# Ledger of designs, part 8: peptides against a protein of PDB entry 5IXI

Target 1, 141 residues: chain A of PDB entry 5IXI
Amino acid sequence: TPLLDASSLEYLFAQGQYDLVKCLAPIRDPKTEQDGHDIENECLGMAVLAISHYAMMKKMQLPELPKDISYKRYIPETLNKSIRQRNLLTRMRINNVFKDFLKEFNNKTICDSSVSTHDLKVKYLATLETLTKHYGAEIFE

## One batch from the design tools (peptide; aimed at target 1 E42 G45 F101 V115)

Design b1_p11_6_s3 (made by RFdiffusion4, then SolubleMPNN; from b1_p11_6, 5 letters changed)
Fold by OpenDDE base, seed 4:
Structure b1_p11_6_s3 (fold): chain B 141 residues (1-141), chain A 11 residues (1-11)
Amino acid sequence: as target 1 above (141 residues)
Amino acid sequence: MDAVKRLFSSF
């Protein structure tokens, strides 16, 4: 990855979140059913990164976040719509998986300050590159 | 979950 100053990284991170959620940077097409599940899990991971970054910037611990914190506004809108069409048990499972993911991430990285906001932005953009079809190709070449 | 492991291993 090219060296980016702090301002450039902040801009790219914000723009990347917008592009992912608004599907301006569409996620790649799944090659198999398992690949589809992997893509969904990666999107949930992206939501964890985004929420964790938000929490750190606001100097909030995970328990201080709203109880209804969700992946919904941090994943592609198309995927969110797809998930909302699934049955109640499936949606509950996804919610539980996400909550556990967020909690585990918070406990293992955020709480002990082993991860910085800089690290989260870098990881987000790196994952975005692999998750989407052609996003960032010119930036990372 | 594999995604969690991948995320943690990168830090």
Scores: peptide ipSAE 0.136, ipTM 0.805, DockQ to the pose 0.578
OpenDDE base, seeds 1, 2, 3, 5: peptide ipSAE 0.133, 0.121, 0.125, 0.134; ipTM 0.807, 0.800, 0.804, 0.805

Design b1_p11_6_s4 (made by RFdiffusion4, then SolubleMPNN; from b1_p11_6, 6 letters changed)
Fold by OpenDDE base, seed 1:
Structure b1_p11_6_s4 (fold): chain B 141 residues (1-141), chain A 11 residues (1-11)
Amino acid sequence: as target 1 above (141 residues)
Amino acid sequence: MDAIKRLFSSF
């Protein structure tokens, strides 16, 4: 990945989050059903990255996060709408997967101080490039 | 789940 100055990285990270959620950078079309699930999981991962970054910036620990912390505002609005229309069991499964992912990520990376906010931003943008149709190509080429 | 695991392994 190219080296970006701190201000540029901060801007791109913020803009990337906005673009992903608002579907200005639409997620790529799934090639298969499994690919669709992978895309959704990547979106959940993006939510974990975003939340973890927020927590680190605010110097908050995982237990200090709201009990109802959710992926909802950190994933594409279209995906959020889709999930909301799924049956209760499916939504529960997704929620459980997300919460487990968030907990595991924080325990293994954030709490161990092995990952910095810089690393999270870089990973977020890199993942955003692969997750969306045409976003970030100009940066990572 | 594989996608999630890949995210972890990148760090």
Scores: peptide ipSAE 0.110, ipTM 0.787, DockQ to the pose 0.647
OpenDDE base, seeds 2, 3, 4, 5: peptide ipSAE 0.106, 0.092, 0.094, 0.101; ipTM 0.785, 0.780, 0.782, 0.783

Design b1_p11_7 (made by RFdiffusion4)
Pose (drawn by RFdiffusion4):
Structure b1_p11_7 (pose): chain A 132 residues (1-60, 70-141), chain P 11 residues (1-11)
Amino acid sequence: TPLLDASSLEYLFAQGQYDLVKCLAPIRDPKTEQDGHDIENECLGMAVLAISHYAMMKKMSYKRYIPETLNKSIRQRNLLTRMRINNVFKDFLKEFNNKTICDSSVSTHDLKVKYLATLETLTKHYGAEIFE
Amino acid sequence: TPLPTVLEDFL
């Protein structure tokens, strides 16, 4: 018997996206530059998941689906790099919706689950309350 | 650029 029902899961998914974007669920610190880039890449993956879920739900830009801090960080880079980030994101989104959804038979439930499960490891102290 | 681990976990 699981802890959450569909309603709580949907609400938690919406809250999780809110926390990720507004940085109430701050992304974990990088151990190395490479780890940092990997984190940014996971954020793009999270944006793909959020957009894919939205499109799936209705039966059908990454900027509004990633932490604002990374957005401000990306906005500081040269234009070619930003075009590059856009292209990489588009490729991820296309590849995910064209192949992975079908191949791995990804439902909306699995998607929300992977999203939140990823929040548990992508962000600092998710679900915890720290008092000073 | 490699596929994100979060997306790879679906493979």

Design b1_p11_7_s1 (made by RFdiffusion4, then SolubleMPNN; from b1_p11_7, 6 letters changed)
Fold by OpenDDE base, seed 1:
Structure b1_p11_7_s1 (fold): chain B 141 residues (1-141), chain A 11 residues (1-11)
Amino acid sequence: as target 1 above (141 residues)
Amino acid sequence: MPIPKVLQSFK
């Protein structure tokens, strides 16, 4: 794996977020129904990473984030539209689960470890490669 | 729902 300097990594991370959300790097077709659920779950994880990175960059604590912080702006637009079409209970569950993911990750991982914004970028891009159809093959070879 | 793998990868 080639070494990326800070500026390159910052660019790739920003572009990767954009590509994922705007579906320019579309999520891969699920192999099974469970795989589809796994993909969606990882997308929620990607949202946690993106939000956590934002908070760290702004030197913000979780309580400083809006109470209505959501995954909506940080997941593929197609997935967001899909979730909005689901029933109320499902949407409520997803919201609650996401909030738990975000809280636990920030409390137990970011606050209790030496995780850096660099680490978040690397993991985000690596995961993006696994989630999308064609993204990043040349970077991770 | 289980914790996403990407989040678990930081453990």
Scores: peptide ipSAE 0.696, ipTM 0.959, DockQ to the pose 0.811
OpenDDE base, seeds 2, 3, 4, 5: peptide ipSAE 0.693, 0.695, 0.695, 0.693; ipTM 0.958, 0.958, 0.958, 0.958

Design b1_p11_7_s2 (made by RFdiffusion4, then SolubleMPNN; from b1_p11_7, 7 letters changed)
Fold by OpenDDE base, seed 1:
Structure b1_p11_7_s2 (fold): chain B 141 residues (1-141), chain A 11 residues (1-11)
Amino acid sequence: as target 1 above (141 residues)
Amino acid sequence: EPIPKILQSFK
């Protein structure tokens, strides 16, 4: 956003990631079963964004990332625990879905050099607001 | 599985 300087945005982005993962900014209660699925899906998207941002900041290519790169440390801990308790088939599917999201996003968006780390931070924070109960209200109001 | 909206928003 044009209202935030670079240092402030960097701080908010880092804090936002921390708050999401540590559930200090808990994800909102789903309104429906589908809403719950959507929330989880967006969390996977948040993980993709976080990883992509990391790669961009480190000037790393996707293949340079660990082969076992996962969403696990980039999603709410509560969600991570929930996923871990699901059956093997489900976990495999989630892993595959995430990998597809990550690959596609990096191939079609990041590699095109059409987005900056700034853009990622802004979008992450904006989405964080929609996913969590009370986070970001003071900024987006 | 549908692509997350956050990711679609960049297209």
Scores: peptide ipSAE 0.701, ipTM 0.959, DockQ to the pose 0.777
OpenDDE base, seeds 2, 3, 4, 5: peptide ipSAE 0.700, 0.700, 0.699, 0.701; ipTM 0.959, 0.958, 0.958, 0.958

Design b1_p11_7_s3 (made by RFdiffusion4, then SolubleMPNN; from b1_p11_7, 6 letters changed)
Fold by OpenDDE base, seed 1:
Structure b1_p11_7_s3 (fold): chain B 141 residues (1-141), chain A 11 residues (1-11)
Amino acid sequence: as target 1 above (141 residues)
Amino acid sequence: MPIPKVLQSFR
């Protein structure tokens, strides 16, 4: 964004990740059951962004990431706890879906070199606003 | 599950 300098954006991105995971910026209440699923799905997407950003910053390729890379530390703790309480089949499905998201995003988006870490941060923060109750109002206002 | 919208937004 033209309104934020690099240092400010970096700070906001880091803080945003922290706030999302620690539920300091709690996810919004779902309006419907489907909305709830959408929110969870977007949280998985946020995890993909966070991991991809990390990889890019470290100049790491996807295969260099741990084989057991997971969304767990990149989603709201409340959601993580919820997922952990779901049955094995569901957890397996979520794991597989997430890995597919990560793989596809990195292969089709990151590897194309068309997306920068800056772009990821901006998109992360913008999405964070949509997912949480009161976050980002001062930035996007 | 469908691709998250945030990820789709990069395409």
Scores: peptide ipSAE 0.707, ipTM 0.961, DockQ to the pose 0.777
OpenDDE base, seeds 2, 3, 4, 5: peptide ipSAE 0.707, 0.703, 0.704, 0.704; ipTM 0.960, 0.960, 0.959, 0.959

Design b1_p11_7_s4 (made by RFdiffusion4, then SolubleMPNN; from b1_p11_7, 6 letters changed)
Fold by OpenDDE base, seed 1:
Structure b1_p11_7_s4 (fold): chain B 141 residues (1-141), chain A 11 residues (1-11)
Amino acid sequence: as target 1 above (141 residues)
Amino acid sequence: EPIPKVLQSFK
């Protein structure tokens, strides 16, 4: 993997978020039903990374974020639409699961100062490569 | 619900 300077990494991270959400880098086809669930779960994880990165960049603590913060703006639009069509109980569960992921990650990983924004960007892009069909091939070669 | 792999990767 070629060494990326800070500016390049920042650009790629921003572009990667955009590509994921706008489905310019579409998520890969699931191999099985469980794989499909895993993909959705990782997308929620990507949302946690994006939000955590935002908070860190803005020098904000988790409680300073809007109480209604959601994964909706940070996952593929197609997935968001799919979730919105699911029943109320399922949507409530997903909301709770996401909030738990976000809270736990920030409490156990972010707030202890062991992780930098650089680390988040690297992990985000690396995961993006695994989630999408063709994204990142030229970056990680 | 299991924690996403990407989040676990920081541990």
Scores: peptide ipSAE 0.713, ipTM 0.960, DockQ to the pose 0.753
OpenDDE base, seeds 2, 3, 4, 5: peptide ipSAE 0.711, 0.712, 0.710, 0.712; ipTM 0.959, 0.960, 0.959, 0.959

Design b1_p11_8 (made by RFdiffusion4)
Pose (drawn by RFdiffusion4):
Structure b1_p11_8 (pose): chain A 132 residues (1-60, 70-141), chain P 11 residues (1-11)
Amino acid sequence: TPLLDASSLEYLFAQGQYDLVKCLAPIRDPKTEQDGHDIENECLGMAVLAISHYAMMKKMSYKRYIPETLNKSIRQRNLLTRMRINNVFKDFLKEFNNKTICDSSVSTHDLKVKYLATLETLTKHYGAEIFE
Amino acid sequence: SYLDRWLNKFK
C-alpha cells in the first residue's frame, strides 16, 4: 500500500516543480566542474520531464522549468553556448518524447515519480526541515 | 554521453 494517492502525487509534483524553479529546493553543490555540468544537464532533463508531462496530460523553452539560479548563470554565457544549450535541450526533448515514452512505456505516473525521486538527489535536504 | 546516462534511468 503506497503512501500517496493520485491527488497528493499531482499536488506534490506541482509543488516540486515550484520548489525546483523558485529554488526552495536548491540544487546540490558541485563536487567538481564536471559534476556541476552534470547537474545542469540533469536540470535540462528535469525540464524535459516537466514539459513532456504537461504535453502528455493535455494529450498533445526550458527556461521556465529550471532553477532560476541556473537560468541567471546561463544568461551570463556567450550566445553560441546558449544556442548550444537550446539545441541540446531540444534534442533531449525530442528524443525523450519520440523514443523513450514509447520504448520504456513511460506513463505520467512514472514521470512524476522520476521527477520527485530525482529531486530527492538533485537538491539539498529535500523534504527535510532545518532549524538553527 | 549525458543523454545516454539520463535516458538509462527509464530503462

Design b1_p11_8_s1 (made by RFdiffusion4, then SolubleMPNN; from b1_p11_8, 8 letters changed)
Fold by OpenDDE base, seed 1:
Structure b1_p11_8_s1 (fold): chain B 141 residues (1-141), chain A 11 residues (1-11)
Amino acid sequence: as target 1 above (141 residues)
Amino acid sequence: SFKEKLFSQFK
């Protein structure tokens, strides 16, 4: 459970998003090739959480979001640059994987269960702690 | 997978 009040959680969630994207909280170094793949998937998941939170705050459904919605604005800039350098097929695959992930998350959680913006903030920050190198205060219990 | 872990928390 979070040890933070609502205002503190809101602040840390916003700051955490900024820190992740701007690489102020750098993602952990991969220990293996599979770990690298997992890290990228976690980053895509962070984008899903962030976008879903945005949609919920705006009381918008996913179909109402711009068609060009992408993970690019919600992942570390270093990873975004890395992905841009990959071949077309790989980039297409990543785009498809992300869009499917976003749809699945929306269908299986937001639409089908009682998930609050508070829950998303908690999950985001908790994941951020494990995803990044040095981000880690005992925020949750 | 991360996806599965994410879904499990919210179900």
Scores: peptide ipSAE 0.252, ipTM 0.814, DockQ to the pose 0.568
OpenDDE base, seeds 2, 3, 4, 5: peptide ipSAE 0.247, 0.247, 0.177, 0.243; ipTM 0.814, 0.813, 0.798, 0.814

Design b1_p11_8_s2 (made by RFdiffusion4, then SolubleMPNN; from b1_p11_8, 7 letters changed)
Fold by OpenDDE base, seed 5:
Structure b1_p11_8_s2 (fold): chain B 141 residues (1-141), chain A 11 residues (1-11)
Amino acid sequence: as target 1 above (141 residues)
Amino acid sequence: SQLEKLFSQFK
């Protein structure tokens, strides 16, 4: 992982979020059905990272976040549209999985103050590299 | 799991 100064990291993190959500950096094609599931989970993870970063910047804990906090604005728009087309039970499951994921991340990592916003940005960008088709090459090469 | 993988990278 390349060393980035604070200003560069902040810029890349912000741009990376935008590129992922707007599908300017499209997610990679799944190799298998399980890979597709893993990709979706990674996207949900990206949402957790982004939301957690936001919360930390605002000095908020998860209970202070809106109860209807959602992954929708933090995942690729194509994936969001795909999820919205799925049946009710599937959507409920995804929502529950995400909320549990976010809660666990907060309880086990954020609340411990062992993770900084810097760490979240690094993890976000590192995951973005593996998740997308070409973004990693553009940023780190 | 994905969650475990995520957590492990911050330890």
Scores: peptide ipSAE 0.040, ipTM 0.702, DockQ to the pose 0.602
OpenDDE base, seeds 1, 2, 3, 4: peptide ipSAE 0.034, 0.032, 0.027, 0.037; ipTM 0.687, 0.685, 0.652, 0.700

Design b1_p11_8_s3 (made by RFdiffusion4, then SolubleMPNN; from b1_p11_8, 8 letters changed)
Fold by OpenDDE base, seed 1:
Structure b1_p11_8_s3 (fold): chain B 141 residues (1-141), chain A 11 residues (1-11)
Amino acid sequence: as target 1 above (141 residues)
Amino acid sequence: SFKEKLFSRFK
């Protein structure tokens, strides 16, 4: 459960997004090859959370979002650069995985109103703590 | 799983 008031949570959510993308909160080092895949999937999940939060705040449905919306500006810039260097088929697969993930998340949570923007902020920050190397203070109880 | 964490509700 969150320890932070709504204003603090809003601030930390915004700052956390910035820190993740700009690599000010660097993602953890993979311990195994599978861990590397998990880290990338977690980053894609962070993009899903961020985009879903944006959509909810704007009261937009997923089909109403621009078709060119992608994970690219919602993941660490280092990872984005890495993905851009991969072959076309791999990039296509990543795009498909993300799109499917986003659709699934919206179908199972957003469309059913089973999660609020507040919940998304909490999930984002909680995941950020585990995804990054040194993301600081305990903010949940 | 990671997805399960995302889909779960926070208490």
Scores: peptide ipSAE 0.338, ipTM 0.869, DockQ to the pose 0.427
OpenDDE base, seeds 2, 3, 4, 5: peptide ipSAE 0.336, 0.333, 0.333, 0.332; ipTM 0.868, 0.869, 0.867, 0.869

Design b1_p11_8_s4 (made by RFdiffusion4, then SolubleMPNN; from b1_p11_8, 7 letters changed)
Fold by OpenDDE base, seed 5:
Structure b1_p11_8_s4 (fold): chain B 141 residues (1-141), chain A 11 residues (1-11)
Amino acid sequence: as target 1 above (141 residues)
Amino acid sequence: SQKEKWFSQFK
């Protein structure tokens, strides 16, 4: 990961979130069904990072976040549409996995005060590079 | 697990 100044990192992080959600930086094609599942899990992780960053910037604790907080506005729109087409049990499972992931991440990492907003932005952009087809190459060149 | 992978990068 290249060393970026604070202003550049902030810009790239914001732009990266927009590009991922709007599918301007499309996610890579899955090689297998398991790979597709891994990609979806990475997207859920990206949502956790984005929400955690938001919470830290607003100086909010996890219990102060809305109870109905969702991954929907933090993942690619195409993936969101795909999830909506799945059966109720699958959608419930995804929702439970996400809620558990967010809770665990905040309890075991964020609340320990060992992670900064800077760290979250770096992790987000690094994951974005591996998750998308060609977008990451432009960032790190 | 995937979660452990993510968490370990911040420790």
Scores: peptide ipSAE 0.063, ipTM 0.725, DockQ to the pose 0.553
OpenDDE base, seeds 1, 2, 3, 4: peptide ipSAE 0.061, 0.065, 0.057, 0.032; ipTM 0.722, 0.728, 0.722, 0.700; seed 2 fails the geometry check

## One batch from the design tools (peptide; aimed at target 1 L89)

Design b1_p12_1 (made by RFdiffusion4)
Pose (drawn by RFdiffusion4):
Formats: structure tokens, C-alpha cells, sequence
Structure b1_p12_1 (pose): chain A 132 residues (1-60, 70-141), chain P 12 residues (1-12)
């Protein structure tokens, strides 16, 4: 018997996206530059998941689906790199919706689950309350 | 410079 029902899961998914974007769920600190880039790449993956879920729900840019801090960080880079980030994101999104959804038979439930399960490891102290 | 990226994958 699971902890959450569909309603609570949908709400938690929406709250999780809100937390990730507004940085109430701050992304974890990088151990290395490579780890940092990997974290940004996971953030692009999270944006792909959010958009794929939205499109899937209705039966059908990454900027509004990643932490604002990374957005401000990306806005500081040269134009070619931003075009590059856009192309990488588009490729991820296309590859995910054209192949992975079908191949791995990804439902909306699995998607929300992976999203939140990823929040548990992508962000600092998710679901915890720290008092000073 | 232009940044490089690794492939993305998911396990559900």
C-alpha cells in the first residue's frame, strides 16, 4: 500500500516543480566542475520531464522549467553556448518523447515519480526542515 | 568557447 494517492502525487509534482524553479529546493553544490555540468544537464533533463508530462497530460523553451539560479548563470554565457544549450535540450526532448516514452513505456505516473525521486537527490535536504 | 555536453538518459 503506497503513501500517496494520485491527487497528492499530482499536487506534490506541481509543488516540486515550483520548488525546483523558484529554488526552494536549491540544487546541490558541485563536487567538481564536471559534477556541476552534470547537475546542469540533469536540470535540462528535469525540464524535459516537466514539458513531456505537460504535453502527455493534454494529449499533445527550457527556461521556465529549471532553477532560476541556473537560468541567471546561463544568461551570463556567450551566445553560441546558449544556442548550444538550446540545441542539446531540444535533442533531449525530442529523443525522450520520440523513443523513450514508447520504448520504456513511460506513463505520467512514472514521470512524476522520477521527477520527485530526482529531486530527492538533485537538491539539498528535500523534504527536510532545518531550524537554526 | 562553446561548452560540451554528455548524453542524457533516464531510468524509470
Amino acid sequence: TPLLDASSLEYLFAQGQYDLVKCLAPIRDPKTEQDGHDIENECLGMAVLAISHYAMMKKMSYKRYIPETLNKSIRQRNLLTRMRINNVFKDFLKEFNNKTICDSSVSTHDLKVKYLATLETLTKHYGAEIFE
Amino acid sequence: SVLEFNPLSFTF

Design b1_p12_1_s1 (made by RFdiffusion4, then SolubleMPNN; from b1_p12_1, 5 letters changed)
Fold by OpenDDE base, seed 4:
Structure b1_p12_1_s1 (fold): chain B 141 residues (1-141), chain A 12 residues (1-12)
Amino acid sequence: as target 1 above (141 residues)
Amino acid sequence: EVLTFKPFSFSF
């Protein structure tokens, strides 16, 4: 695996976010129903990483994040559509769990500063490789 | 919790 310099990492992170959301790098097919749930959780986790990275880059504190911050723009569009068609209680649960998790995670990234933007980019790309169909095979192989 | 955000489980 080639060593990625800072410029390459920044580019790949930006492009990876775009490809994931626009489904240009489609998520892998679930092997089972539980696998489908795991994939969904991974996508929501990716949204946490992306939002946290954004907040860190903008030097935003937790109170400065919009109260209506959502995963919707940070997950695959197909998954977003799937979640939107679920019943209200399910969507409320997803939203609440996501917001709580985001707050908890941001304590480590923004408040505690124990995680850097570099760490987030590396984790994002590594997860993206496992989550999507053949993404970055020429790089990660 | 019902939703486990897997990337969070990775250590830094």
Scores: peptide ipSAE 0.053, ipTM 0.740, DockQ to the pose 0.295
OpenDDE base, seeds 1, 2, 3, 5: peptide ipSAE 0.049, 0.053, 0.047, 0.051; ipTM 0.695, 0.725, 0.690, 0.721

Design b1_p12_1_s2 (made by RFdiffusion4, then SolubleMPNN; from b1_p12_1, 6 letters changed)
Fold by OpenDDE base, seed 2:
Structure b1_p12_1_s2 (fold): chain B 141 residues (1-141), chain A 12 residues (1-12)
Amino acid sequence: as target 1 above (141 residues)
Amino acid sequence: MVMTFNKFSFSF
């Protein structure tokens, strides 16, 4: 990843979250069914990074986060719609796995202080570039 | 530190 000043990194991180959720930076098409699951996992991972960053910025531990915090607002809207259409057991599995991972990750980022907000932003943007179609590419008409 | 979410992994 290129070296960015703090203000530029903050801006790109915020914009990247917006672009991902609003599908302005559309995720790549799956090549196989397994690839589709991998893409979903990456999106859920992105949600963990975003939520953890939020928690760190607010100096708020996971139990202190709003009870309605979930991946729903931090993943592509199209994926969120897709998940909502799946059967109850599948949705429960996704929710449980996500909550467990979020808990573990926040313990290590907030409690252990082994990961900085800078690291989270860099990892988020790097993952975003590999996950999305032509992210960062300028299109001329 | 390596964190794994299913098949997706974060390395810091």
Scores: peptide ipSAE 0.047, ipTM 0.744, DockQ to the pose 0.207
OpenDDE base, seeds 1, 3, 4, 5: peptide ipSAE 0.037, 0.037, 0.033, 0.046; ipTM 0.680, 0.695, 0.683, 0.740

Design b1_p12_1_s3 (made by RFdiffusion4, then SolubleMPNN; from b1_p12_1, 5 letters changed)
Fold by OpenDDE base, seed 1:
Order: sequence, then structure tokens, then C-alpha cells
Structure b1_p12_1_s3 (fold): chain B 141 residues (1-141), chain A 12 residues (1-12)
Amino acid sequence: as target 1 above (141 residues)
Amino acid sequence: DVLSFKPFSFSF
């Protein structure tokens, strides 16, 4: 991974979030059913990274986040639409597990100051490259 | 290692 100055990294991170959510950087096609499942999990993980980064930048603890915080605004719109079509119990499970994971992630990493916003940006962009079709090839080659 | 950490490991 090449060196990026702080300004470039900040820009790429912001643009990457936008590209992922708006599907300008479309999710790669799954090779198998399990691959599709993995892709969805990675997208949900991207939401955790994005929300956690937001919280850190605002110097907010998890309890200070809106009670209705959700992955919905931080995942590809196509995936969000897909999840909405699943049965209620499945959606409830996804919501609950996501919230629990977000809490655990923040407790184990952010609250302990073991992860910086820089780390989150790097991880986000690196994961974005693997998730999407031909995204950032010139950056991460 | 945060850089190697899988963002979301839980399966639905």
C-alpha cells in the first residue's frame, strides 16, 4: 500500500464511502452462494467501520449515538434494498447482531484507544478495494 | 491487527 498524505487519505475515505453507498463502486459479483454471504458480511463490517469512525471524529461514545443508528445508511443501497425484502425475523436478527457487534467493536478497540481514525480509513479503503469491481486498482496495486 | 481484522465475521 502506497503512502498517502493525510489530506489524500481523508478525501479517499469520504469518496469511498459515497461510492460504496451510492453503488458508484458496485459490489463485485459473488462467485458462489457463500461468497455472496461473505460480501454482505463485509458490507455490514464496512458500516461498523464507518459508524465507528464517525463516532471517533465526533468524540462520541456509543451510548451517545442515536438510538436508531443502523447499517442502512452505510451499506450499498442495493444491499439495503435486498435486506428490506427479507422476512421480519431475519431483519431483526441482522439488526440485533449488528448492534451487538458495533458495541463489541467499540468496546474492544475504540474505547481502549487501540484503533485510530487513520487505521479505520486504511482498513475501509483496503476492504473497499476487495469488495468492489475494479475500485482503486491504481491506488493499491 | 486492525489492518488484518475482518470487519464483520458473524454469519446471518
Scores: peptide ipSAE 0.052, ipTM 0.700, DockQ to the pose 0.142
OpenDDE base, seeds 2, 3, 4, 5: peptide ipSAE 0.051, 0.051, 0.051, 0.051; ipTM 0.699, 0.695, 0.701, 0.701

Design b1_p12_1_s4 (made by RFdiffusion4, then SolubleMPNN; from b1_p12_1, 5 letters changed)
Fold by OpenDDE base, seed 2:
Structure b1_p12_1_s4 (fold): chain B 141 residues (1-141), chain A 12 residues (1-12)
Amino acid sequence: as target 1 above (141 residues)
Amino acid sequence: MVLSFKPFSFSF
């Protein structure tokens, strides 16, 4: 795994977000139903990382985040479409769990400065590699 | 540091 300079990391992070959302870096096929749920949870986790990074860069605290902030624009579009097709109770569960996790994550990680934007980018890209099909092999081998 | 909130888990 090569050491990425700051500019390269910033570029790859931005590109990785775009590629994930636009499905240019498609997520791996689930091996089982449970694996599918795990993949979904990982995608939602990726949204937490992306939103937290955004908040840090804008020096915004959680109460200052837009009221409509959601995972919707930070997960693969295919997954977003799938979630929107699910029943109301399922969508409510996902929304509530996501918001709760985002809050706790920021409180315990971002607000105490224990995690930097650099750490978030590295974690995002590392997770992206494991989540997607043959993504970033030339970058992370 | 390991942050684990069902159903999400992250390690830093």
Scores: peptide ipSAE 0.057, ipTM 0.729, DockQ to the pose 0.181
OpenDDE base, seeds 1, 3, 4, 5: peptide ipSAE 0.050, 0.054, 0.054, 0.050; ipTM 0.723, 0.723, 0.724, 0.720

Design b1_p12_2 (made by RFdiffusion4)
Pose (drawn by RFdiffusion4):
Structure b1_p12_2 (pose): chain A 132 residues (1-60, 70-141), chain P 12 residues (1-12)
Amino acid sequence: TPLLDASSLEYLFAQGQYDLVKCLAPIRDPKTEQDGHDIENECLGMAVLAISHYAMMKKMSYKRYIPETLNKSIRQRNLLTRMRINNVFKDFLKEFNNKTICDSSVSTHDLKVKYLATLETLTKHYGAEIFE
Amino acid sequence: SFSFPKENLFEF
């Protein structure tokens, strides 16, 4: 018997996206430059998940689906790199919706689950309350 | 199960 029902899961998913974007669920610190880049890549993956879920729900830019801090960080880079980030994101999104949804038979439930499960490891102290 | 590949996001 699971902890959450569909309603709580949907709400938690929406809250999780809110937390990730507004940085109430701050992304974990990088151990290395490579780890940092990997984190940004995961963030693009999270944006792909959020957009794919939205499109899936209705039966059908990454900027509004990633932490604002990374957005401000990306806005500081040269134009070619930003075009590059856009292309990589588009490729991710296309590959995910064209292949992975079908191949791995990804439902909306699995998607929200991976999203939140990813929040548990992508962000600092998710679901915890720290008092000073 | 699936994941997203790691890509270099920098170009100069």

Design b1_p12_2_s1 (made by RFdiffusion4, then SolubleMPNN; from b1_p12_2 with E7K)
Fold by OpenDDE base, seed 2:
Structure b1_p12_2_s1 (fold): chain B 141 residues (1-141), chain A 12 residues (1-12)
Amino acid sequence: as target 1 above (141 residues)
Amino acid sequence: SFSFPKKNLFEF
């Protein structure tokens, strides 16, 4: 289990976001087609965590976020490129599901203060460890 | 198909 103080957790969370998006911590190779689909879903989940953390740090609710807020800047660049090349209906579905889930997550966790920024960082890093090839080896012992 | 792992994301 990770044993990190607040400052270390903040640093690793910031670094992890950058490494995931820039593919410096590449996502693991899918074992099957379904595994690949699950990996992509987890990446979108990571975007929810990152955006929610951002909102909490800025003390703003979801309606106060920029209108153009999306998963695009919070997922691996390779995945973003892939999504952009998918057909319109698929992209619309992804966009809508993401927006709806982000709203749900905000309403059920952020608004009632049931989740802290600390919780989000831990969840993010824990997911990052399972999602990437080698990331987390230095964090989880 | 496409769906989020909602159960997992709400577990802390």
Scores: peptide ipSAE 0.272, ipTM 0.870, DockQ to the pose 0.061
OpenDDE base, seeds 1, 3, 4, 5: peptide ipSAE 0.167, 0.159, 0.184, 0.171; ipTM 0.815, 0.815, 0.806, 0.806

